# Ledger of designs, part 323: peptides against a protein of PDB entry 4ASU

Target 1, 270 residues: chain A of PDB entry 4ASU
Amino acid sequence: ATLKDITRRLKSIKNIQKITKSMKMVAAAKYARAERELKPARVYGVGSLALYEKADIKTPEDKKKHLIIGVSSDRGLCGAIHSSVAKQMKSEAANLAAAGKEVKIIGVGDKIRSILHRTHSDQFLVTFKEVGRRPPTFGDASVIALELLNSGYEFDEGSIIFNRFRSVISYKTEEKPIFSLDTISSAESMSIYDDIDADVLRNYQEYSLANIIYYSLKESTTSEQSARMTAMDNASKNASEMIDKLTLTFNRTRQAVITKELIEIISGAA
Target 2, 83 residues: chain B of PDB entry 4ASU
Amino acid sequence: FTFASPTQVFFNSANVRQVDVPTQTGAFGILAAHVPTLQVLRPGLVVVHAEDGTTSKYFVSSGSVTVNADSSVQLLAEEAVTL

## One batch from the design tools (peptide; made by RFdiffusion4, then SolubleMPNN)

Design b2_p29_6_s2 (from b2_p29_6, 12 letters changed)
Fold by OpenDDE base, seed 4:
Structure b2_p29_6_s2 (fold): chain B 270 residues (1-270), chain C 83 residues (1-83), chain A 29 residues (1-29)
Amino acid sequence: as target 1 above (270 residues)
Amino acid sequence: as target 2 above (83 residues)
Amino acid sequence: SAVEELLAEIERHFGREAAERFRRLLEER
């Protein structure tokens, strides 16, 4: 490689490193905010899930309609964040299909659709786009919940799949249950709850869904920003190592050229 | 007793004497060993009576309240502020 | 993969040739 070629490569990699460093800083800032906002959101979301855990709501085996909600975002460069959710969605869909269930999919974030469109296009009900540019709000979750409930798909039970934040270096893809109003209303375990008005239960279910979606969005966002920060850090380190290697190569090549020129001058060949 | 909004936690697995909540069907008091129930909040005042006799007041918007068989309570408001 | 996404960003900002060069450099590790 000529000195010019090496110089061009060095310049290119240095520019990439600047971009990845900048992206790391942006991700770090977003992560710090997301982590702060996740603390109350987790208490809120876990509180909403408490009913389902305590009531042990069972869906009858004859009920066949299942909804999978995958929660991610539109934005890339965050490691395995999207692929992890998609992988779990695929696994769940396959298991449910093998059990004779009808499966429909909702994607929160365009990346889910991008991964699953070729293999699962017929199962998609809706994909929510413009996710991940701004921190998710409860209003955003409410809009998603409303759209889901108005989708016309009368599911019996469902699964919300998202990345739960563990630490700055770790997340876990998890599944939480969602239930239809009919499933909750007909559940034997709900008999212990005092006379609940049907309208009250409907409204309660709507809030529960919004709450769970909000929680999942906050977990997902925190996980994503952390993963992006890590990915950009790794990219920056890799670029740094490459810059060092190319710099050494440049110096060696330069010395070789100088030596050759000197030899030619000394030998009288120039 | 857990009382939270999406952005703030007021009580997290706390022991309280009584919680008065505004519901769409009317205000009711949650006492120890209250029967399991599900309710939807209406905008109004939540009053938390602590075991030490202190009383805290909150304004809440819409939301939900769950009383479970194990006497755990989840009060989840979309918006809540201390008064 | 994270690598493919990075390559796509490189391609967007620096062109396809730059992305291909970067891919080769990553593979030689």
Scores: peptide ipSAE 0.006, ipTM 0.787, DockQ to the pose 0.011; fails the geometry check
Fold by OpenDDE base, seed 5:
Structure b2_p29_6_s2 (fold): chain B 270 residues (1-270), chain C 83 residues (1-83), chain A 29 residues (1-29)
Amino acid sequence: as target 1 above (270 residues)
Amino acid sequence: as target 2 above (83 residues)
Amino acid sequence: SAVEELLAEIERHFGREAAERFRRLLEER
């Protein structure tokens, strides 16, 4: 019974190791692509955020509606990628609620919903699924931006929360601001900008939102693939160690069984 | 001056003499110390005049251009190609 | 036979000499 159990476990772990190794290679390929595509995307996205940073746009205190956009994916086996974003979202939501703000949530990727559904289900406006199978495109970001703008939720200020890529072994969960058209238009700091046509500003804001979402998706994807590669590497190593331990146990158990049988035969033979 | 698309960077925090951009309200030239403004791009020709006198031409689709008070410029096109 | 399998295992784990000793013990039964 014991030897059969060990053998079964060995076979199972060996299969897992093969799967994790394969997944590591796939993640590595996706990471390499994501990192290459992140370079221009970062310049593009950071460029779009420059206005908000330079203009120091402030939301009036009497404005109470806040939107949180959490950016992640549908896919698991990537360490703390999803939980890090969700943790930051929870913290931000709690802080905003304590400040008397109304908070609504958009989840990009099904994993955000899966984590927050029990505690924050009433705050969710929409969850975007099918994230992470293919590299995100600007078209994808535009769709998300459009749906957000058409959601009917008239937020004053928002926060986009995503994992920023640092290195193959490091990411940081970050928050960037999102402002409504009304907030931008009414911001005192915007007075230095020449007379801007309302339609121009609307279109500008739509592009800005799409740009920021695109940037966040690219950062998130790169971070995720890197984290998955690391997770699969660790899983493969752990499986290898377990295989070695079980193999030793198997050999010892087998030797013990043989010894016992020999003793019984020898003892039964006087 | 930063000029990028989602997939390509043409200029990253570069010093340029002038940038001509196609906007919905018409084409305008961005010079040094241009007043802060926000504009939306229309499909058309972008011309970048470098300090050394070199001129580069690009075709852009839709997008945005921002001129900030600190004279920084962000030209962000959805699509852009070198001509 | 169960004996041949056991002999093969003894040989594998304890060497040919042990297997031969075991065979002799079985033949003396």
Scores: peptide ipSAE 0.016, ipTM 0.776, DockQ to the pose 0.004; fails the geometry check
Fold by OpenDDE base, seed 2:
Structure b2_p29_6_s2 (fold): chain B 270 residues (1-270), chain C 83 residues (1-83), chain A 29 residues (1-29)
Amino acid sequence: as target 1 above (270 residues)
Amino acid sequence: as target 2 above (83 residues)
Amino acid sequence: SAVEELLAEIERHFGREAAERFRRLLEER
């Protein structure tokens, strides 16, 4: 490579490094906020799931309609955040189809659609866009829940798939159940609950869905920001190493040029 | 007993004597060994009676309350403030 | 001159002493 080529490459990589460092700092700030906001959201979300866990709600095998909700965002450069969710969605969809279930998919965040569109386009009901720029609110979750409930798709059960935050260096893709009003109402295990007004149960289910969605969004956001911070840190380190290597090459090449010129002068050939 | 909003936790798996909740069907008190039930909150006052006899008051906007067979209670409000 | 340019480059890369040594070598020829 010529000195000019090396110089150009050095400049380019230095610029990339500046960008990745900046993105790391932004992700770090967002992560710190997300982690703080996740603490109450986790208590809230886990509380909402308590009924389903304790009541051991089962969906009869004759019920065929299943909804998969994948939770991620619109933004890239966060490692395997989106692909992990999509992979689990694909696996779940395939398993359900093999069991003779009808599967529909909802994507929260455009990246899910981007990954699954070619293979699962016919199964998508809706994709929610504009996710990940701002921290998700309970209002956002409520809108998603309402749109789902008004979609006209009468699912029997569902799965919400999202990345649960473990630590700054770790997340886990997890699945939580969603049940339809009919499934809850007909569940034998629910017989121990006092006579519940149908309207009350409907409203309860709406809150439950919103709560679970909100929880999943908060877990996903925290995981994403952490993963992005790590990804940008790694990119910055890789850029630094490349800069060092190219700088050494530049110096060696420059020295070689000088040596050649010296030899020419000394020999009288110049 | 768990009492939380999306943004704040008031009680997390705590032992309490009684919780008074405002529901769409009316206000009721949740005591130890209350029968399992599901209710939706209406805007109103929540009163938590601690085992030591102290009481805490909260205003809630909306949400849900679950009483399970194992006596666990989840009070989940969309908005809640301490009074 | 090409020699002066080279001396300047040597000085930049190898320091003033190296440039002076090189100048002396050129003068001895």
Scores: peptide ipSAE 0.015, ipTM 0.766, DockQ to the pose 0.004
Fold by OpenDDE base, seed 3:
Structure b2_p29_6_s2 (fold): chain B 270 residues (1-270), chain C 83 residues (1-83), chain A 29 residues (1-29)
Amino acid sequence: as target 1 above (270 residues)
Amino acid sequence: as target 2 above (83 residues)
Amino acid sequence: SAVEELLAEIERHFGREAAERFRRLLEER
């Protein structure tokens, strides 16, 4: 490589490093906001799941229609965030298929579709795009819930898969259950809940679904921003190391060129 | 007793004496050991009666209220404000 | 590609002009 080539490469890597540092700062700001907004969202979401946990709602074995909702975003450069969700979705889909269940998939965020398109394209009902540019709102979750309920797919039970935030350096892919109105209405464990009007139960289920989706979006967003911050930090460090190596090579090459020029001058070959 | 909106927590696993909630079937009071029920909130006034005799008032929009067999209560409003 | 993904992120965060400048830098290699 010529001195010119090394210089060009150094300049290019330095520019990349500036970009990754800037992206790290943007991710850090988004992370700080997401973490703050996650605190109440977690209480709200866990509260929504309390019924299903306490009532121990079970779906009859004869019910075959299962829905998997994978939650991520459209945005890349966040490490294993999307692949972790997709891996769990694949595992769940395979297990359900082996159990003789019909499986349909909803992707929240285009990255899920991108990963699963080749192997699971026929199982996708819908993919929600334009996820991750702005922090998710309850309105966004309500739109997703409504579209799901109006999809025409009469699922019996389902799973929502998302990354739960643990810390700035840790997330865990988790699964939470979702149930159809019919499954909730027919559950024996629900008999203790007195005189529930069918319309009330329908509305309750709609809120519950929106609540759980909202919670999952908030967990996912916080995890994603944290992971992106880490990924950009690592990229910046890798760029720094490469700059150091190239700088050493540049210095050696420059010295070699000078030495060669001096030898040519001394030898009279110039 | 848990009372929260998507953006704010008012009560988190707290002990309260009574909670008055506006529902589609009317306003009712949730006392200790209330029978399990599911209700949908209507826009209206929530009144929380603390064990010390203090009361706090909130305006809520739509949402849900769950009374479980273990006497735990989840009041989840889409929007809520302190009055 | 990883490059296209990066370009898309640059555009999202810094605008189209910044992405175009970065693309030009990549093409000059």
Scores: peptide ipSAE 0.000, ipTM 0.774, DockQ to the pose 0.014

Design b2_p29_6_s3 (from b2_p29_6, 14 letters changed)
Fold by OpenDDE base, seed 1:
Structure b2_p29_6_s3 (fold): chain B 270 residues (1-270), chain C 83 residues (1-83), chain A 29 residues (1-29)
Amino acid sequence: as target 1 above (270 residues)
Amino acid sequence: as target 2 above (83 residues)
Amino acid sequence: SELEELLAEIERYFGPEAAKKFLELVKKK
């Protein structure tokens, strides 16, 4: 390789390293905020799920309509965050189909749609875009919940799939159940609440749905920012190593050129 | 007893004597061994009576309150502020 | 090439579209 070629490569890699370092810093800042905001969101979200867990709401086997909500974002450069959610969605959809269930999909974030478009396009009800540029709010979750409830798809049971944050270096894709109003109202385990007004139950269910969506968004955001930070750090380190190698090659090549020139002068070939 | 908004936790699995909540059907007090119920919050005053006799007051917007069969209580407000 | 190796790593971690975007960003400087 000529000195010119090596120099060009060095310049390119150095530029990439600058970009990855910058992105790492941005991701780190967003991660720090997301992690702080996740703490109360977990208490809130887990609290909302308490009824369903304690009441052990079961969907009858004859009920066939199932909804899958996948939660991620529009933004890339975060490792396996999106593919992990999509993989679990595919697995769940296949299992449900094998059990004779009808499956529909909602994507939160454009990346899920991008991955699943070819194989599952007919199952998509809606995809929510513009996710991940700003921290998710309860208002955002409420909008998604409202859209779901007004979609006209009368599901019996559903699953929300998202990445749960564990640590800066670890996340786990998890699934939580969601239930339709009809399923909740008809559940035998809800008999202890038989005196509850139908309007109250409807409103309660709407809040519950918004709450779990909000929780999933907060978990997803924290996981994503952490994964992005790690990915950018790895990229920066790899770039650094490559720069070092190319620098050594540059120095060796430069010395060789000088030596060649000296030999030409001494030999009179110049 | 758990009391939280999306952005703040006021009580997390705490033992309290009584919680007064504003619901769409009216205000009521949740005591120990209260019967299971589901209610939706209306804007109003929440009063938490601690076991030591201290009281805390909060203003809440919309939300939900759940009393489970195991006597656990979840008060989840969209917005809540300490008074 | 060393650049190709770096791009391969970016592609591995971030996908082919990300690799393309990075290439474009590097060329514009």
Scores: peptide ipSAE 0.025, ipTM 0.780, DockQ to the pose 0.012; fails the geometry check
Fold by OpenDDE base, seed 4:
Structure b2_p29_6_s3 (fold): chain B 270 residues (1-270), chain C 83 residues (1-83), chain A 29 residues (1-29)
Amino acid sequence: as target 1 above (270 residues)
Amino acid sequence: as target 2 above (83 residues)
Amino acid sequence: SELEELLAEIERYFGPEAAKKFLELVKKK
């Protein structure tokens, strides 16, 4: 490679490094906010899920309709965030199908659709786009919940799949159950609860769904920003290493050129 | 007893004496060993009575309240403010 | 997508090779 070629390459990589560093900083800022907002959201969301855990709601085996909600975003450059969710969705869908269940899919974030469209297009009910540009709000979750409830798909049981935030360096893809109103109302384990008005139960379920979605969005967002920060940091480091290597090559090549020129001068060949 | 909104936690697994909640069917008090129930909140006042006799008042917009068989309570409000 | 936009910008300003290198860098863990 000529000195000119190496120089061009160096310039290119240096510019890339600047971009990745900038993106890292942006991700870091978003992460910090997301983490702060996750703290209360987690208490809120876990509180909402407590009923399902304590009531041990079981779906009868004869019930066949299952809904999978995958939660991610529209934005890339965040490592395995989207692929992890998609992988879990695929696994769950396959397991349910093997069990004779009908499976429909909702994607929160365009990336889910991008990954699964080719293989699971027929199972998709709806995909929510424009996720991840702004921090998710409870209002956003409510909109998603409403659209889900109005989708016309009468599921018996569902699964919401999202990345739970563990630490700045770790997330885990998890699944939480969602249940239809009919499933909850018919569950034997619910008999211990006092006579609940059907309208109350319906409203309760609507809140529950919104709560769980909100929680999932907050977990997902925090995980995503953290992962993006890490990805950009890694990219920056890789770029740095490449810059160092190219710089060495440049210096060596430069010296070689100088040496060659000197030899030509000394030998009288010029 | 857990009381939270999406953006704020007021109580997290705390022991309280009584919680008065406004529900769509009416206001009721949650005491120790209250029967399991599910209710939806209406806009109104939540009053938390601590074991030490301290009372705290909150305004909530909407949400849900769950009393479980194990006596755990989750009060989840869409919006809540300390009064 | 944001990535596509970024890649487009990189490609626009630095050429297709730079875009490829960027993708490679971001994929390397």
Scores: peptide ipSAE 0.022, ipTM 0.795, DockQ to the pose 0.012
Fold by OpenDDE base, seed 3:
Structure b2_p29_6_s3 (fold): chain B 270 residues (1-270), chain C 83 residues (1-83), chain A 29 residues (1-29)
Amino acid sequence: as target 1 above (270 residues)
Amino acid sequence: as target 2 above (83 residues)
Amino acid sequence: SELEELLAEIERYFGPEAAKKFLELVKKK
């Protein structure tokens, strides 16, 4: 390669490194905020799930309509965050189909649709876009919950799939259950609860759904930002190593060119 | 007893003597060994009576309260502030 | 080449579209 070629490559890689470093810093800032906001959100969300866990609500086998909600974002450049959710969604959908269930899919974030469009387009009810530019709010979750409940799809049970944050270097794709009003109201395990008005139960379910969606969004956001930070860091390090390597190559090539020019001068002078 | 909003935790698996909550069906007190129930919160005053005899007051907007058979209670408010 | 290796890393972490965007950004400067 000529010195000009190497110089061009060096410039390109240095520019890329600047971009990745900048993105890392942005991701780090967003991660710090997300992690802070996740702490109360986790208590809140886990609290909302307590009923379903403690009541051990089960859906009868004759109930066949299942809803899968995949939670991610619109934003790329975060490693395997989206593919992990999509992979589990595919697995769950296949298992449910094999069990004779009808499966519909909701994507929170456009990346889910992007990954699953070719193979599962007919199963999608709706995709919520404009996710991930700003930290998710409870209001956002409420809007999603309301739209889901008003979608017209009368599911019996469902699964919300999202990445749970473990640490700055680790997340785990998890699944939490969602149940329809009919499933909750008809569950035998709910008999221990005192007389509950139908309107109260309906409102309770609306809050419950909003709560779990909010929780999942907070977990997903924290996981995403940490993964992006890690990915950008790795990219920056790789760029740095390449810059060093190219710099060495440049220096060697420069010396070779100088030597060649000197030889030509000497040969011409002789 | 767990009492939280989406953005703040007030109590996390704490032992309390009594919690007074405003519900759509009326305000009621949650005592030890209260029967399992589900209620929806209306805007109003939550009063937490601690084991040490102290009382704390909160305003809540909306949300839910769950009393489980294992005596665990989840008070989840959309918005809550200390008074 | 070293540039190709970097692009491969970008593609690995961010996908081919990200690599393309980075190249476009480099061309603009």
Scores: peptide ipSAE 0.032, ipTM 0.797, DockQ to the pose 0.012; fails the geometry check
Fold by OpenDDE base, seed 5:
Structure b2_p29_6_s3 (fold): chain B 270 residues (1-270), chain C 83 residues (1-83), chain A 29 residues (1-29)
Amino acid sequence: as target 1 above (270 residues)
Amino acid sequence: as target 2 above (83 residues)
Amino acid sequence: SELEELLAEIERYFGPEAAKKFLELVKKK
């Protein structure tokens, strides 16, 4: 490579490094906020799931309709955040199909669609876009919940798949159950709950669904921002290493050119 | 007893003597060993009676309350503020 | 997508090679 080529590469990588550093800082700020907001959201969401865990609601085997909700975002450059969710969705879909279940998919965030559309397009009910530009609100979750309930797909049970935040360097893709109103109302384990009015139960389920979606969004967002911060940090480090390598190459090449020129001068003077 | 909104936690797995909640079907008090039930909140006052006799009041908008067989309670409000 | 837009911007300001390098750097651990 010529000195000119090396210089061009150096300039390019330095500019890239500036971008990645900037993105890292933005991601760090968003992560800090997301982590703070996740604390109450987790208590809230886990509280909403408590009923289903304690009641041990089971779906009858003759019920075949299953809904998979994948939660991610529209935004890239966050490591394996989207692919992890998609992988789990594929696995779950395959397992359910093997068990003779009908599977439909909802994607929260455009990235899920982008990954799964080619292979699972016929299973998609809806994809929610405009996820990840701003922190998710309970209002956002309510909109998603309402859309799901109004989708016309009468699922028996479902799975919401999202990345649970563990630490700044770790997340885990997890699955939580979603049950239809009919499944909940007909569950034998629910018999211990005294004389629940049908309207009350319907409203309760609407809140529960919104709560779980909200929780999943908050977990996903925190995981995503952390992963993006890490990805941008790695990119910045890689750029730094490349800059160092190219700088050494540049210096070596320059020295060789200088040496050659000096030899020519000396030889010409002799 | 857990009492939270999406943005704030008021009680997290705490032991309380009694919780008065405003439900769509009517306000009721949740005591120890209350029968399992599911209710939907209406806008109103939540009163938490601690074991030490301390009473705290909150205003809630909407949400749900769950009393489980194991006596655990989840009060989940869409919006809640301390009074 | 946001990535595509960013890549397009990088390409516009720094050329196609820079865009490629950016993508490689982000993917590299």
Scores: peptide ipSAE 0.032, ipTM 0.797, DockQ to the pose 0.012

